# Peptides against a protein of PDB entry 3WG5, part 5

Target 1, 218 residues: chain A of PDB entry 3WG5
Amino acid sequence: LAKNIVYVAQIKGQITSYTYDQFDRYITIAEQDNAEAIIIELDTPGGRADAMMNIVQRIQQSKIPVIIYVYPPGASAASAGTYIALGSHLIAMAPGTSIGACRPILGYSQNGSIIEAPPKITNYFIAYIKSLAQESGRNATIAEEFITKDLSLTPEEALKYGVIEVVARDINELLKKSNGMKTKIPVNGRYVTLNFTNVEVRYLAPSFKDKLISYITD
Target 2, 218 residues: chain A of PDB entry 3WG5 as posed
Amino acid sequence: LAKNIVYVAQIKGQITSYTYDQFDRYITIAEQDNAEAIIIELDTPGGRADAMMNIVQRIQQSKIPVIIYVYPPGASAASAGTYIALGSHLIAMAPGTSIGACRPILGYSQNGSIIEAPPAITNYFIAYIKSLAQESGRNATIAEEFITKDLSLTPEEALKYGVIEVVARDINELLKKSNGMKTKIPVNGRYVTLNFTNVEVRYLAPSFKDKLISYITD

## One batch from the design tools (peptide; made by RFdiffusion4, then SolubleMPNN)

Design b1_p30_6_s3
Fold by OpenDDE base, seed 3:
Structure b1_p30_6_s3 (fold): chain B 218 residues (1-218), chain C 218 residues (1-218), chain A 30 residues (1-30)
Amino acid sequence: as target 1 above (218 residues)
Amino acid sequence: as target 1 above (218 residues)
Amino acid sequence: MEELEKLAKEAIERAKGKGVILEVLSVGLG
């Protein structure tokens, strides 16, 4: 019996326009193959808000479930990564990872101090992140506190507070635990029950360009 | 039986003179075909106040209903987008979108700080946005707070407070929910009851120029 | 209403010349 395919891809580093291209490429491949889902192993300190918002849109436009997996241990979905996660069909975290710290900034001064975002921008992102949380049935209060308190959570805390859906040590545990779960947002207009009973896991390797840019930005 | 046509077009990005041209082109096409309405899928962080005001005027001069739909999820009608929405015949928002944050600024300083608009300009836009809200029977107090408090709202909040008319996940839900609603402002001098019972949805693609400019401004 | 429209138009014309921006610029989240 033909196995359903689950794709796994890694996205690491700062969220930029290139990160958008990576998400788009990986999701497109998985869509083309009518995969059961794609799991994005995400490790990011954050990045550009514009790129983040485009990525969230791309995820929500996906024809298949996009699972954000904060992985490996030691990884984070910090700032922009939190938004991306909250915009996805399912959030998983590995033990030893973190999520949160979402306060927007305009950048860093020459002395390394944070240039604060004006209230207009901060309030925009408070509304935005709360909207992502509410739409996905996740904790909107915590989502707001990711900004207002610069809150960061462990996987266990995030699960406990209803920010994420799964704590999993590896892909196999993730598939097992998420099997039979409904997506937290619609896929093509409907909430999908994930079916990981007879799946083949296929890893998507970074393109040459991905490797090169990762090397330059690290 | 000949189906009435509803056009759908996307306008994304900063509000500029080019955005005006897009609105004008799309609305004109829909007018020429005597469409039942045009739905503009709007996603904007804001932009130029002058372009915004021209767009509002163009919408209000439309021979057919112009529905602003903050779409897709993750999109916003931020700042200039809020004004445009409040100036339209009907506002819809998808889940996971936002509206508000309307305080005018003169720009950003080299250090990334906001250059505040003088009280004269701020007061002008307070009056302007309140006027848009009042004319459309929408919440003028909230409209003012979009400026004075830099307030941003989720779709649910915006609906609850009477800022918008519809929360809809997609075009089909939007058509269904808005069917039988009266426009919030007149079309050719009269309030129109929207008829979406037997409609054909036609998507207007961006022109080559639209695609090129979108690429350059991203 | 006409007077308000006129005042609004005049104010708009005055604002046009000042390059008023109503946007959330690209922000860093990190």
Scores: peptide ipSAE 0.031, ipTM 0.240, DockQ to the pose 0.069; fails the geometry check
Fold by OpenDDE base, seed 4:
Structure b1_p30_6_s3 (fold): chain B 218 residues (1-218), chain C 218 residues (1-218), chain A 30 residues (1-30)
Amino acid sequence: as target 1 above (218 residues)
Amino acid sequence: as target 1 above (218 residues)
Amino acid sequence: MEELEKLAKEAIERAKGKGVILEVLSVGLG
């Protein structure tokens, strides 16, 4: 890729159709500039399965590597966030973050109780999450357990079990540790070796719309 | 509009991204046939805010009038359903239905208690619902109270307060009462006078997908 | 028929993903 640029953008909050638009916008900007990669700093409790699936597809269609970075400390890639991460080219987590808890639900009843997804739906997402893990060369057994046991992992555990690729305290450490790593899924049909030597980091600000929605949903 | 056709479709259950797809499909069919209007028989306890906002936007972009009809008796346009109704070209309710209770929540805690939305979110939706009411010439004060007081209204009350336009027992009465009414919001930039003289009513069946999702979410 | 099957399968897959919440805490209007 011609420009030694790495984009960084933040996606925070619930996974919705708007989140898809954010991913699409951010990735598109980075693609247009032929960036070495885009890092998405992700902090999500989860969200909608449909939006999640669309986001995964958008990541898979990216012309550049999309790195999901669970950041800052205290953040999570919970539920839908885990699926997104597993669908990405590289997963990193900051210390004090978490990943997992992927059991699908239909929603909450008026009394606040979880409406359980029927077994057919649960089984579908088991197959789906395992597929994401398998395609990315990540731990499919743990991926299944994210659903069946509603398992959540620390960064160290996730790294140990081969769910993620990097534990990093900040963007600089992430770039340093991921330099020379191959993407876990193809970029335009090829596995890419990340080159973060002498890169310029460009932060993408949320659009006004992004800010508004985040402001509303936070 | 060239064809004296009125489409009727049912949307029941939680407001989700799937519900958006249903709205989109139904409206698109009616648009393609240049129908006089589409009536959506709505029965919902509420759902997701993002889906709701997208649905409202889809209604506003409709090339034909979209009438929300809270039906059958016992049905509600609760929470998200109220927003959708307020965003539509005409609202009707059957006797024994309800509208309102629009307070946003973040969800339910593990113990079943409601997790309150932060004031910022609540305030956003207050502004949003008031905007919908104002744009449609409906009672913005009551719209606000749907949130601040979690107010629910009967059809008669809603009509009295200028929240809705019609109370009707069935589709025939709805057509009769709404004949000659102007849409509360523009259709393709113009307020349309509804013409339900000698119309053919066409019921749209849920797609296989619609049935499947309803079956799964019910 | 294959296209219909594919569409049906895609529809089913989309249907399975729709209405499903993958969230520890979901924001709802209810």
Scores: peptide ipSAE 0.130, ipTM 0.340, DockQ to the pose 0.075; fails the geometry check
Fold by OpenDDE base, seed 5:
Structure b1_p30_6_s3 (fold): chain B 218 residues (1-218), chain C 218 residues (1-218), chain A 30 residues (1-30)
Amino acid sequence: as target 1 above (218 residues)
Amino acid sequence: as target 1 above (218 residues)
Amino acid sequence: MEELEKLAKEAIERAKGKGVILEVLSVGLG
């Protein structure tokens, strides 16, 4: 019986319009092969809100499950990364990672201090992040607190509070623990039960363009 | 028996004079075909107040029902988008979307801070948005709070408070749930009962001009 | 009602002239 394929790709760095292109490319490849899922190893400090929202839309429009995996140890799904995770079909975290700190800002002053977002913008993102949590059946109270309290969580805390679905040390443990789980949001209008019993893992490499932009922004 | 036609079009991005042209074009096509309705998939962060008011007028002058659908998941009917929705014949939202944050501003300062609108302007828009809500039989108190508290809502909240009529995952569910509903404002002076029992869905594509402007403004 | 309509029209014209914006602009999340 032909093995189901699971793609694994990495997205690292700031969330920008280019990051959208990365998500789109990786998901498209996985869709074309009718993969069982794609796992995105995410490590981000955050980034632009507009790019984040576009990425969330692209994930939710995916023909296959998109699993956000905060990996490796030491990685973060900070700010924009948390929104992206909450918008995905499944969230996993490795030990030693973090999620949260979702308060929107307008930028940094010359002295490095935060320029606070006006209440209008903050309230918009509170509603947005709560909506993502509610849609996915994850903890909307904590999602709000990611903004209102600028809360950050460990993997164990995030699991305990019902923000994420899996804590896993590596891809193999992730596949094992998530096998048989239903996606937290629909794929093509239906909740999918993940089948990782007989899987081939394929790693996607960054494009030349991806490498170039990463080099410029890092 | 000949199928009733429902048109579906997308309007995404900032509300500008060009957005008016998009609404006008799409509605005109649907009117010419005597469609049962047009569904506008709306995703907007807001925009210009003058353009918004013109769009509301165009909707209210429509010869057919105009349904605003905040779609896809992750989309918003923010600020100007909320006014447009409140001025329409029916509002639907997909899970993971938001509506609200309607306080007018004069712009942003060099440091990104909001330049507040003077009380005269704010009060005008309070009266205006309340009027839209009252005319459509929707929650005028919440409409006011969209400005006074800069409130934003999830789809479930908006439905609960009587701001919107439908929460739907996709066009098929929207048609199913809205079938037999009366328009919230008149069409050609009469409230129309929507008939979606035997419908053909036609998608309208953006014009070349639409694509070009979207490219420039994004 | 007429006075309110007049005030509303004047406010609209002033709002048009002042470039009133009803949007949530791009913000940073990071």
Scores: peptide ipSAE 0.032, ipTM 0.258, DockQ to the pose 0.065; fails the geometry check
Fold by OpenDDE base, seed 2:
Order: sequence, then structure tokens, then C-alpha cells
Structure b1_p30_6_s3 (fold): chain B 218 residues (1-218), chain C 218 residues (1-218), chain A 30 residues (1-30)
Amino acid sequence: as target 1 above (218 residues)
Amino acid sequence: as target 1 above (218 residues)
Amino acid sequence: MEELEKLAKEAIERAKGKGVILEVLSVGLG
């Protein structure tokens, strides 16, 4: 029986237009092979809101489930990463990772201080992040607090509060725990039950350009 | 007689919202002290278009001349850096630096290939870069070719073609050569003649945050 | 030209609105 394939790829560093390209390429590969899912190991301190929104849209348009896995230990899905996670079909976190800290900023001042976004922008992203949470059946109150309180959560807290779906130490544990779960958002208009029985795990490597961009942005 | 002050600051790495913050802070400091000018030593491979546009706007709103100095040797004002330079009051380059390569891209594909911007976006930036060149009395044809041909120029070529105003090995030579030049764009609605006779050079250091961001983005 | 300017302005405004740094890196030039 043809083994169902689960792809695993890594996206690390700042969320940029290049990150979108990575997401697009990875998801496209997995779609082409009719994979059961793709797992994106995510470690990001944040990045561009535009890129983030495009990535969320790309995930939502995916023909297969996209699982965001905050990994490895020490990694974060900070700021833009949280939005991306909330826009995905399943969120998992490894022990020792974090999620949240989503306050939009205009940047950092010369002295390193955060330049706060104007209230209009902040309110826009509050509405946006809440929508992502609501659409995925996740905790919209906490999602808002990721902005208003710049809240960051541990995996255990995030799970407890209904922000994420799985805490897993590695890909194998993730597959085991997420087996039989329904996606938190639809795939092609339908909530999909994940089937990770007898799957082949295939790792996708970053392209040379991905590496270069990461090198430049990391 | 109170020595006129010229500030010098460095901006290195990718153009991001943090880079905007750096520009804003540096220019603000120089404005507060009614400096004769601020020189920004720029070394960038490019970055975000939004940040770039904001930086250009901030420069254009400066109460004092902002001089972009592509420095040190080996540095580049690539892509976003070229736009920023073209939006400034004066462009200088050190020997062994480059300017250009301004083709907008959506990012890099997983295989490292450039994802080209759609024609609509490319055309927008062609119009934009040409406007910057025209507004500053610089070579708009070459500015366009920075995009359409992904052209990069040496300082000598850039000077020859009327893209930049000065080739200088160091700050002292820059001050000497630019003394008596008019800004290429207005300061507070007026073209200013630079006076670098008897100036005190003050170096602004990056903030801790600037360093951290540069560390993260470099 | 006006529509392109409007679209560009809207794109810029959307880009500005999207330029909200969620520790946000913007559309890559170059």
C-alpha cells in the first residue's frame, strides 16, 4: 500500500517575502505529491506583517494540511510566527519553545526602543489575530493578549489555554499525538482528519537561495 | 564661533523597519543639534520596500541635509539602498563600493531561485525609482536600468553617469569634495549649499538595539 | 496612470499597513 507521505521542512529566521517563497515552495511540493500533510518546523522572532499575511493566505489555500511546529527547543513563534501558526491547520510546540509577543511595532528606534504602532494599526492587528483564532477555534482572548499585553506562552500554557493543539518533543511524537486530530481550519473547504498511520516522513531541505536569504536575514 | 557640526552614523545590513528607526533617530539627533548635515555610512544588500519608502520619506522630511555615503570599500547600496541614496540630499561612494541591482523580487524560491515580482510591482518601482532620480536631478535612465537590467555600477561609473555626486575615500575627503555643493533635493523647501568649513565631526554609535537588530539581520 | 497611482498608493498604503512590523521584514527589493 503506497505509504502516505508527510513532508517536514524548516523555516527559520525573520518572516520576509523570502519566507513566503519558502512556504509556497514547500507547500507546493507537498501538494504535488498529495502528501497527508506538511510539517513546518518554525523558529522565528517575527518579521513583516505583509509577508505574514501572505503566508497565512497561502496556508489557508493549501490543498493539504499545514502543521506549524515550533521547534527545536529554544525556538519561538514570536510575533509574525504566532499569526502564521494561528492561520495554520495545526499548531504544535516542542518543550522549551514559546509563542506570542505579537505587538505590532513600526520598528526600533536608534536607541533600541520599540516604536509602537499607531493605535489604528494596533487595532487592525488585534482584529486580525482574533479572526485567525476564531476561525481556527482557538482562544481569541489570549490571541488578543499576545498584542495588548505582549504575552508569550510556554507550550504547556498555550495548550492549556487552547492556543495550540499539541506539545511534542520531536516529529515522531508530533505524528503520534496529532494522528486522528481534525484540522483546526478547513482544507479545500473541509476539516480533515489527520492520518499518520504508516506514513513516510520526507525532509525538504532549504534551497541554496533559502540558505542564502536565511544567512542574510539571520 | 560655534563650530558647525556634521554627524556621521553607520547603517549596515538589511533595510527593515528597524533601519527606519535608525534613520529616524540619527536624523532626529542631527536635527536637534541643527547640524550642518548628517552623513550615513551605508552598507546594505537591500531589504524591504516599505521600509525603504519610509526611509526615503523620512530623509525628504529632514530639516538638515542627509548624505548617503556608501562606505567602507566593499560596501554596497544594493537594491533598497540605491533607492534610499537616490532619495537623499547627496550621494557619495567610496572606491570599491557598488550601487544598483534594484530589481524588485517577491523573494527566493525554495531552490534559491529569485521569484520575480509581477510586472505590476516591477513597473511601480520603475516609476518610483525614476521619480527619485528625476526629483534629485540624477540619471533617471540609469535608475530604471538598475531595475530592468539589474545594473550595478562602480563609484566612477555612477559619478560619470550622474547617479551620484562624490567619490571619496573617507569622511574627510567627502567633506572636502562636497563643500559648496548644493543638495540634490530641497531641505525645508530650499536647496542648501553645504558648508563644511570648520566643522566638527561627531560620530553617532548604534544603540544596543541597533546592534542587536543588525546582529539578527546580518 | 491615475489608477496605477491609486493602486500604487493603495498598494503602498497596504504595504504601509502591512509594513506594520510584527517584527516585520517588508517586500524584498533586490
Scores: peptide ipSAE 0.057, ipTM 0.244, DockQ to the pose 0.072; fails the geometry check

